# Peptides against a protein of PDB entry 6FRK: the designs that were tried, part 23

Target 1, 411 residues: chain A of PDB entry 6FRK
Amino acid sequence: NEEVLNAMLKEVCTALLEADVNIKLVKQLRENVKSAIDLEEMASGLNKRKMIQHAVFKELVKLVDPGVKAWTPTKGKQNVIMFVGLQGSGKTTTCSKLAYYYQRKGWKTCLICADTFRAGAFDQLKQNATKARIPFYGSYTEMDPVIIASEGVEKFKNENFEIIIVDTSGRHKQEDSLFEEMLQVANAIQPDNIVYVMDASIGQACEAQAKAFKDKVDVASVIVTKLDGHAKGGGALSAVAATKSPIIFIGTGEHIDDFEPFKTQPFISKLLGMGDIEGLIDKVNELKLDDNEALIEKLKHGQFTLRDMYEQFQNIMKMGPFSQILGMIPGFGTDFMSKGNEQESMARLKKLMTIMDSMNDQELDSTDGAKVFSKQPGRIQRVARGSGVSTRDVQELLTQYTKFAQMVKKM

## One batch from the design tools (peptide; aimed at target 1 L326 F332 T334 D335)

Design b2_p13_1_s1 (made by RFdiffusion4, then SolubleMPNN; from b2_p13_1, 7 letters changed)
Fold by OpenDDE base, seed 3:
Structure b2_p13_1_s1 (fold): chain B 411 residues (1-411), chain A 13 residues (1-13)
Amino acid sequence: as target 1 above (411 residues)
Amino acid sequence: LFELYENILKALE
């Protein structure tokens, strides 16, 4: 029994190491799991595999819980949130994602660019903020990040902003100058929360990086980015262990909506390859897919219109990157859609929807939309002109629709 | 629904 336990624990430890879990944490987990498993209970014919999996799951849940309550903004107050992290961690993008998240929740949110080191930092932030319709502050002439941060915070406090996000300079390496600058900014603006942004893809370097930040600035929250890629998220455990700070959000892609509140159970389930059924259910519920019952009924009857396709594209667009949904299904690897294909697929969907926006109700509601267009080719030309696309693009859409309608008829 | 979405995505490829 002990040999079997040791063999299974070796497999689990290997899988955790392959998931970028820090070697020290894996060792500690192994010891904790060994201590938590009663060998006598394992002898009683209980499913040894399930018992070990449960013990591992429980210990991983403890590793992502720092025992510290996450900071939350107070409604009707000016909450200053300072972002810190290395260049390339996704910090600037994450500032915009967080701002957009709070804005969508009805918070008066703004962004401050206090990155004077990186050329074009302010332009990048301005571009992101403008796209999201988020108020922003920065300077093209001021080189002191402390001045910019202080002026921006004061401005937005005076304007009664509730969420004031300050993006700081990143560096390519852990440099003393970076930490000194961060400390000076933090001292000047007195943030209510300091958020460390970490790239999950750095693997075993997560511990050392997270520790270096925590040792210099009072990191109170962690955001983990790039969890859409090959990074299985084991680095997140290292960040929590090193910072002793909770993960508050995760970045799950490059889109502004690829941002979600951190949930421990779904995250650990995903890390273990068990999928995120709960997060899938939550996303499905958030989408108010009640309108899909009527669609599912139509599909069961082999009816599929261009309008039904349009509504499905809207649903896909609302769900965000489908890779995230697939990555929530057990047994679907995170690699099912390459990042490049996802943005391109979304752009294709938007283009198709724009073509359908130029269709009339007769065309959209026809049970054989392709036949309507084939019988009257002048409709293709009208739609093409109305949507600013080629007649070929409309024909391609109709070809895709026909393929779908044929699949639905076979269901 | 997932099969439909998967088929949608495969047809968009």
Scores: peptide ipSAE 0.019, ipTM 0.471, DockQ to the pose 0.034
OpenDDE base, seeds 1, 2, 4, 5: peptide ipSAE 0.017, 0.018, 0.006, 0.016; ipTM 0.476, 0.431, 0.295, 0.441

Design b2_p13_1_s2 (made by RFdiffusion4, then SolubleMPNN; from b2_p13_1, 10 letters changed)
Fold by OpenDDE base, seed 2:
Structure b2_p13_1_s2 (fold): chain B 411 residues (1-411), chain A 13 residues (1-13)
Amino acid sequence: as target 1 above (411 residues)
Amino acid sequence: DLKLFENILKALA
């Protein structure tokens, strides 16, 4: 039993390391999981794998919980939010995303560019802010970020803005000059919240980076960016561990809308490759697929047609970017999160739907669509010609349908 | 429900 536990924990530890979870955190988690697992309960014939997974999940949830409540802005007050982070972390883009998020929630939101170090920082912020119709402040002539930040904050306070976001200079490395500048800005504007923006793709460097910021500046919140890429998000655990600050939002892409409030349970589920079951359920429920009750009822009766499959594909397409949907489903690896795989998966789905668009109602509404085609092979050739695909592509669709229909019958 | 989506996407994979 202990050998089996150790083997499974080794696999979990390997997977967490491959997910960019810090080696020290993985080691601590392994020890905590070992201590939390009652070996006697494991002997009782419970699914050892599920028990270990549950223990790992609980310990990861604890690692993401800093035990500190996230700062929230106060309605009708001037809330100053200062952003800090390295250059290339997505800080400037994240300022715009956060501003847009609050604007959509009915907050009077503005942006200040206090990045005097990067050429074109103000133009970039101005471009993003203008696209989102967010008021902005900055200078082309003032070189002191403290002056820009102070003037901008004062301006927007006087105009009764509720959310005042200050973007600061980033650096490529942890430089003392950057931290001094950030402290001077923070002291001048007295922010209600300091947000550390980190790139999830930096992997094992997340801890050291996050710690360096926290040791110099009173980081109270974390935003993790680039969770749309190959980054499995394990660096987020390192950021929380180092900063002792909650993750408040995540950036899930390049678009201004690719920004969501951080949810611990979905994030850990995704990190473990368990998918965002809860977020998928929520998203499926948000789609008000009233037609899902009829589908669920058919599924309970073991009935599944090609039309039911087509409708399900339409529902999947309505749920938004395929990467987000696939990333929500358990057992869809992080490889489906790549933009290339998303477009390919969506193209594949569209191809399947195009094949079904060439089917007739008798074929679509049959409780055994594959049998209809098997009895009359001329239907395959008709559908293939109608959809501009090979007979093989139609056969592959019917094979997939048959697999689904068999799974539905087992539900 | 989620198992169906999981199964749908596993078969699409």
Scores: peptide ipSAE 0.014, ipTM 0.491, DockQ to the pose 0.074
OpenDDE base, seeds 1, 3, 4, 5: peptide ipSAE 0.011, 0.010, 0.009, 0.011; ipTM 0.487, 0.471, 0.447, 0.471; seed 5 fails the geometry check

Design b2_p13_1_s3 (made by RFdiffusion4, then SolubleMPNN; from b2_p13_1, 8 letters changed)
Fold by OpenDDE base, seed 4:
Structure b2_p13_1_s3 (fold): chain B 411 residues (1-411), chain A 13 residues (1-13)
Amino acid sequence: as target 1 above (411 residues)
Amino acid sequence: ELELYENILKALE
């Protein structure tokens, strides 16, 4: 039993390392999981895989929770939010995304460009802000970011803005001059929140970068960017561990609306390749699709059929940017998306729907569709022949359905 | 990258 546990933990540790989780955190998780698993309970015939998955999930949730409540803006007050992070982290785009998020929530939001180092920083911010109809401040002539930040904050305070976002200079490397500038800006504007923006794609460097920022600036919040469908989320755990600050939002693409509040459970589920049902539900709700309420109600009751999955695929087909949405579906993790551009992902989804079009109503409407097929293997062959696919392709679909249905039953 | 990964795996054993 200990050998089996160690083998399974090795696979989990490998997967976490492949997901750019810091080695120290993976070691700690391994030890915590070993301590949390009762070997006697595993001997009693409980599904060892489910126990380990649950233990891993629980320990990952703890790693993402810094034990500190996230700062939230106060309505009717002037909330100054300073952004810090390296150049290329998506900091400037994230400022615009956060501003747009609050604006859509009915907050009086503005942007300040205090990046005097990067040529065209103000033009980029201005372009993004103008497209989103967000008020902005900056200078083409002032080179002191402290002056720009102070003047911009004062201006927008006087105009009773509720959310005042200050974008600062990024550097390609950690430089003492950058940290000094950031400290001077922070001291001048006295932000209510300092947000560290981290690129998830930097992998094992996430810890060192996040720590370097936290050691110099009082980072209180983290935003993780470039969490596109293939992005390794493991760096997020490193950021939380290093900053001891909560992740408040994630950036999930290049569009201004590719931005969402951080949710621990969906994020960890996605990191483990379990999918993000909650995030899928939220995204479906944001689209105001007519049949959303009925589907959400079924999901809340732990009912999920192959027809419900088909309807979800139809909804996904309506939503566009398939890469993000497919990555939210359990069993459609990295392996499903790894090979393809958006067109290939759509072609795969259409193939799955074509397989389901060859299913009968009994198969589609069964609350245990996988069991219907497992009891009568001839159904798999019929569906395979009807859809022009292999029996393996049908089995893979049923495996994905089973994973999804099991998650829905746990909700 | 692969070498670092292998070294990490060895450091976890």
Scores: peptide ipSAE 0.016, ipTM 0.432, DockQ to the pose 0.009
OpenDDE base, seeds 1, 2, 3, 5: peptide ipSAE 0.005, 0.000, 0.011, 0.008; ipTM 0.343, 0.341, 0.363, 0.372; seed 1 fails the geometry check

Design b2_p13_1_s4 (made by RFdiffusion4, then SolubleMPNN; from b2_p13_1, 10 letters changed)
Fold by OpenDDE base, seed 1:
Structure b2_p13_1_s4 (fold): chain B 411 residues (1-411), chain A 13 residues (1-13)
Amino acid sequence: as target 1 above (411 residues)
Amino acid sequence: MLKQYENILKALA
């Protein structure tokens, strides 16, 4: 029993290391899991795998919990949020995403560019802000970030902005001069929250970087960026451990909407390859599926048509990169997240849609579309010819449709 | 809805 436990824990530890979880945290987790597992309960014939999985899940949840309540902005107040992080962490993009997030929630939000070090930083922020219709401040002539930050904060306070986001300079190295500049900015503007932006792709370097920031600047929140289908989430645990600060949001892509509040349970589930069902639901609900109330109502009645399937394919295509969606589904492992699989999967969807574009309304709107085709095989030949595909491709689509329609009837 | 997308994606995979 102990040998089996040790073998399974070794596999879990390997997978966590491959997910860029810090080696110290993996060791700690291993010992905590061993201590939490009742070996007597494991002997009683209970599903050992499920027990270990639950123990691992529980210990990972603890590693993501810093024991500190996340800062939240106060409605009707001026909330100054200072962003800090390395160059290339996605800090400037994340400022825009956070501003847009709060703007969509009905907050009066603005952006300040206090990055004087990077050429074109203000132009980039201005471009992002203008596209999102977010008010912004910065200078092309002022080189002191303290002056820019102070003037911008004062301006937007006087204009009664509720969310005032200050983007600071990122640098390639943890230089003392960078931390001094950040401290001077922080002292001048007195932020209500300091957000450390971390790139998840830096892997094992996350701990050392996060610690260096926390040791110099009063980091109160963490945002993890580049948690795309390929990003190893293990760096997030390292950031929490080093900063003792909660993750408040995650960036899940390049789009301004590829930004979500951090949820511990879905994140850990995804990290373990269990999928993110909740994130998939949220992503589906963020799609204006309210226009699909009629579809939801049909589905509740166990009705599913080829048109309904077509509309679902359109919705999937609107969800963004297919790799992100697949990474949210249980049982789609990391191998399905290869860039090659996304293009191929999108090509498959487009092919299926092209086949359905060659169907008539009677075929599309039938509650038993497969039966319509089975009764009149000449329809398959017509659709195949119309879409430029084989009759086999049409039959495969109808087989898939039948499988879905049967699943919907069981829902 | 979620299960439908899961099933769609599982069939496309």
Scores: peptide ipSAE 0.005, ipTM 0.362, DockQ to the pose 0.074
OpenDDE base, seeds 2, 3, 4, 5: peptide ipSAE 0.000, 0.005, 0.000, 0.005; ipTM 0.347, 0.377, 0.361, 0.350; seeds 2, 4 fail the geometry check

Design b2_p13_2 (made by RFdiffusion4)
Pose (drawn by RFdiffusion4):
Structure b2_p13_2 (pose): chain A 374 residues (1-38, 47-273, 303-411), chain P 13 residues (1-13)
Amino acid sequence: NEEVLNAMLKEVCTALLEADVNIKLVKQLRENVKSAIDNKRKMIQHAVFKELVKLVDPGVKAWTPTKGKQNVIMFVGLQGSGKTTTCSKLAYYYQRKGWKTCLICADTFRAGAFDQLKQNATKARIPFYGSYTEMDPVIIASEGVEKFKNENFEIIIVDTSGRHKQEDSLFEEMLQVANAIQPDNIVYVMDASIGQACEAQAKAFKDKVDVASVIVTKLDGHAKGGGALSAVAATKSPIIFIGTGEHIDDFEPFKTQPFISKLLGQFTLRDMYEQFQNIMKMGPFSQILGMIPGFGTDFMSKGNEQESMARLKKLMTIMDSMNDQELDSTDGAKVFSKQPGRIQRVARGSGVSTRDVQELLTQYTKFAQMVKKM
Amino acid sequence: SLEEVHELLEELA
């Protein structure tokens, strides 16, 4: 049985290693689902599913904008990850939700970058800012957020150039662009086909600049996007959106369950009964109930107080005979009145007859009356 | 509360 756990466990470790999941997290997840584990494919895959939900959970809720206030969003990520494409996908998303959205092109390096964001904004009917001539992105971003602030826009999305960590020149310039415009949220856009080099770059981005949200693009293909577990752990940020194509409407919010599945592959007879059950539990205590001075009108009249401390176990064989629909019903007496066929199965395996209930049903009706009167 | 439980027992008896 120890060999059936390991053959089926190394087959999921290969399923995650092929899904570009970091080898550090696969080796760690393997001994996490081994230590926490101490119709067969369901008792195993349910334990694997709960262990994955533990990893994709960063514990941090997403940054959401406020209507009627200026929200500046700054995009960061590697070269070619889809920042300029996801810039128009997001401005188009909020603009359709009713936000005064605008775009700014703060890329002064990449050829045809302003022309790219200009044509994506021209098509989606979104205001845009940038420059062919201005070579300082701190100047383009500052003079753009200033322009769209004096025009009272609510979503101002600043696009930046692609950068990697070994370039300290571009990491300083990214920190200065973030310090000039002071963004309310910084989004780390990552390609879904990224391998093992993801945790190092995503961590260096978090160190130089405050990353609060992560977007995973190019998920409409064969890439399952296992590199996102290493960006969530590095940036401490949740995934808010995913990209699912080249167009502007190929964009939707991140849902954890489908991504993990792809990455993996009035008084009733019942109340009359419980009130009785507590009067029998408090039944050997009936002599305490006759204690009150001037209130002892009677005590155990006709000896029938002894069987009121004996009827509740026999009535419990009826409850033992009941399932969760009759037991958890608001009116435990209405489930059997409509279907007196349930009065015969309660009588069979519990040894009580269907007759005994007629006297109980009269005793029930009287008890149900005096509580609605209570 | 004790008076009420005692009266309920009298009425059941």

Design b2_p13_2_s1 (made by RFdiffusion4, then SolubleMPNN; from b2_p13_2, 6 letters changed)
Fold by OpenDDE base, seed 3:
Structure b2_p13_2_s1 (fold): chain B 411 residues (1-411), chain A 13 residues (1-13)
Amino acid sequence: as target 1 above (411 residues)
Amino acid sequence: LLELLKKLLEELS
């Protein structure tokens, strides 16, 4: 029994290391899991694998909890949020995402560009802010980030902004000059929250990086970016351990909406490759797919039309990047959709929709769309010409539709 | 619906 436990724990530890979990945390987790598993309960014929997975899950949840309550902005107050992090961490993009998040929640939100080091930083912020209709401040002439940050904070305080986000300079490496600048800015503006932005893709470097920031500035919150990519998110555990600060949000893509409040359970489930069914349900519910009731009713009757398929493709496209949706489905590991495959999959969906846009209502609303086309092959040629595709592409669509319709009939 | 979406996604993959 102990040998089997040790073998299974070795596999779990290997998988966690492959998920960019820090080796020290993996070792600690292994000992905690061993201590939490009653070997006598494992002897009683309980599913040893399930017990180990549950113990691992519980210990990972503890690793993501720093034991500190996350800072939250206060309504009707001026909340200054300072962002810190390296260049390439997604810091500037994350400032815009956070600003947009709060704006959509009805907060009077603004952005300040205190990055004087990077050429075009202010133009980039201005572009992002303008697209999101977020008020912004910065300078093309002032080179002191302390002056810009102070003036911007004062301006937006006087204008009764509730959320004042300050983007600071990043560096390519941990440099003392960066930390001194961050400290000077922090002292000048006295932020209510300092947010460290970390790229999850840096893997084993997450601990050292997060620690270096925490040792210099009072990081109170962490945002982890690039969780849409190959980053399995294990670096997030290292950031929490090093900063002793909660993860408040995650960046899940390149779009301004690819930003969500951090949820511990879904995150750990995803890290373990268990999927995020709850997050999928939440996303489906957030889409207010009112038309889903009529679809669900049709599906219950084993009816599935080309129009119903089209509407489902629209819904999938509205849910955001296909990789994120797949990554929420159990058994679709992060490896299933390389970034290249996502764009290709979305392009494929869009191509299928474009083919269906050339169909008529009789074809779209038929309970057996494939049979309509098989009975009158001239329809395939019409649709192919109308959509600018081959007759083969239309036949492939009809083949896919037939597979889906058969699945619906088996439900 | 979620099961259908899952199956649809599995077939599109």
Scores: peptide ipSAE 0.020, ipTM 0.500, DockQ to the pose 0.092
OpenDDE base, seeds 1, 2, 4, 5: peptide ipSAE 0.017, 0.019, 0.018, 0.010; ipTM 0.476, 0.503, 0.505, 0.443

Design b2_p13_2_s2 (made by RFdiffusion4, then SolubleMPNN; from b2_p13_2, 6 letters changed)
Fold by OpenDDE base, seed 4:
Structure b2_p13_2_s2 (fold): chain B 411 residues (1-411), chain A 13 residues (1-13)
Amino acid sequence: as target 1 above (411 residues)
Amino acid sequence: ELKELHNLLLELS
């Protein structure tokens, strides 16, 4: 039993390391999981894999929970939110995304560009803000970020703005001068929240970077960016551990609406390659697709058919930026997203739908579609011939369906 | 860091 536990923990630890989870956190998680698993309960014939997965999931939930409540803006007050982070972290883009998020929620939101170091920083912010119809402040002539931040905050306070977002200078390297500037800005504007923006793609460097910011500036919130890329988000755990601050939002692409509130359960499910059914449901609900309530109800009852998967694929095809949504489907994340452009991903989905178009109603509407095919392998050959694909392609689809259906049954 | 990662992977192996 201990050998089986150690082998499974090795696979999980490897997967977490491949997801950019910090080595120290992986070691700690391994020991915590070992301590949380009763070997006697594991001997009683409980599904060892489910038990370990549940223990790992629980320990990952603890790692993303700093034990402190996230700051939330107060309606009808002036809330000053200062952004800090390195250049290339997506900080400036994230300021615009957060401003747009609050604006869409009916908050009177504005942006201040206090980045005097980067040439064209103000132009970039102005372009993004103008496209989103967000009021902005900055200077082409003032070189002191403290003056710009102070004047901008005062202006927007006087105009009764509720959300005042201040973008600061980033650097490519951690420099003491940057931290001094950030402290001077923070002291001048007295922000209600300091948001550290971190690029998830920096991998193992996430801990050291997040710690360096927290040691110098009173970071109270974290936003993780570039979770649409090859980064599986393991660096987010390092950021929480180092900053002792909650992740409040995630950036999931380049568009201004590629931004969502952080949810622990979906994030960990995605990190483990389990998929994000909840986040998929939320995104589908945001599209106001009328057929979503019936699907959500089926999912809540642990019912998931090949037809339900087909309907999900149709919904995904309607949602546009296809890469983000495929990454939320269990079993599609790693292999579907890593190879090809958006057009190739759409072609793959269309191929899967074409395979399902060759299935009959008994196969599509079965609560255990994979078992229907496993009991009668001739069905796989029929579907393969009908859709012009290999029997392997049909088996791969059924494997993906099985992964999804198993997750829905665990919900 | 990569060396520590490699060492951990070796320790986990």
Scores: peptide ipSAE 0.015, ipTM 0.480, DockQ to the pose 0.009
OpenDDE base, seeds 1, 2, 3, 5: peptide ipSAE 0.008, 0.010, 0.010, 0.012; ipTM 0.412, 0.446, 0.398, 0.468; seed 1 fails the geometry check

Design b2_p13_2_s3 (made by RFdiffusion4, then SolubleMPNN; from b2_p13_2, 7 letters changed)
Fold by OpenDDE base, seed 1:
Structure b2_p13_2_s3 (fold): chain B 411 residues (1-411), chain A 13 residues (1-13)
Amino acid sequence: as target 1 above (411 residues)
Amino acid sequence: ELELLRKILEELS
């Protein structure tokens, strides 16, 4: 029994290391799990795998909880949020995502670019802010980030902004000059929250990076970025351990809405390769599919149209990166889709939608769309010409539709 | 709906 436990724990430890969990945390987790598992209960024929998974899950939940309540902005007050992190961490993009998140919730939100080190930092922030219709401040001429941050914060305080986000300079490396600049900015603007932005893809470097920031700046919150790709999120545990600060949000793609509040249970489930069915349900529900009831009713009757297929394709495209969506489904590992396969799958989906854009309402709304085309082959030629594809491509789409419609009839 | 989505994703992957 102990040998079986040790073998299973070795597999779990290997999987956690492959998920970029720090080796010290993996060792501690192994010891804690081994102490929490009753070997006598394992002998009684209980599913040993479920017991170990539950023990591992429970210990990972503890590692993500720093025991400190996350800072939340106060409504009707001025909340200054300072962002810190290395260049390439996604910090500037995350500032815009957070601003957009609060703006969508009815907060009066603004952005300040205090990055004077990177050429074009202000242009990038301005572009992102303008697209999201978020007020912004920065300078093309002022080189002191303290002056820019102070003037911007004062301006937006006087204009009664509730959320004032300050983006600071990053560096490629942890340099004393970066930390001194961050301290000077923090001292000048007196932020209500300091957010450390970490790239999940840096793996084992997450601990040392997060510690270096916490030792110099009073980090109170963590945001983890690039959780859409191959990053399994194990670095997030290292960030929490080093900063003793909660993860408040995660970045899940390149789009401005690829940003969500951190949820412990779904995150740990995904980290363990158990999928995130709850997060998938939440994402499906957030799509405000007013037509979801109508679709569910059609599905119950075994009805599925080309329009229904098109709407589902639109929903898939709105849910974010294909790799992330697949990674939420149990049995699809996070590594199932290479970046190349994702682009090909999205290009294929877009091609199918483009073909369907050349269909008429009679074709789209037919309960047997394939039969409509089979009865009148001239429709295939019309759609092919309208969408700039071959008649074969239209036939392949209709074959795919027929496959889905048959699957719906079996549901 | 989730089952349909899963099946669509499986065919597109």
Scores: peptide ipSAE 0.146, ipTM 0.819, DockQ to the pose 0.066
OpenDDE base, seeds 2, 3, 4, 5: peptide ipSAE 0.032, 0.024, 0.139, 0.021; ipTM 0.509, 0.529, 0.808, 0.480

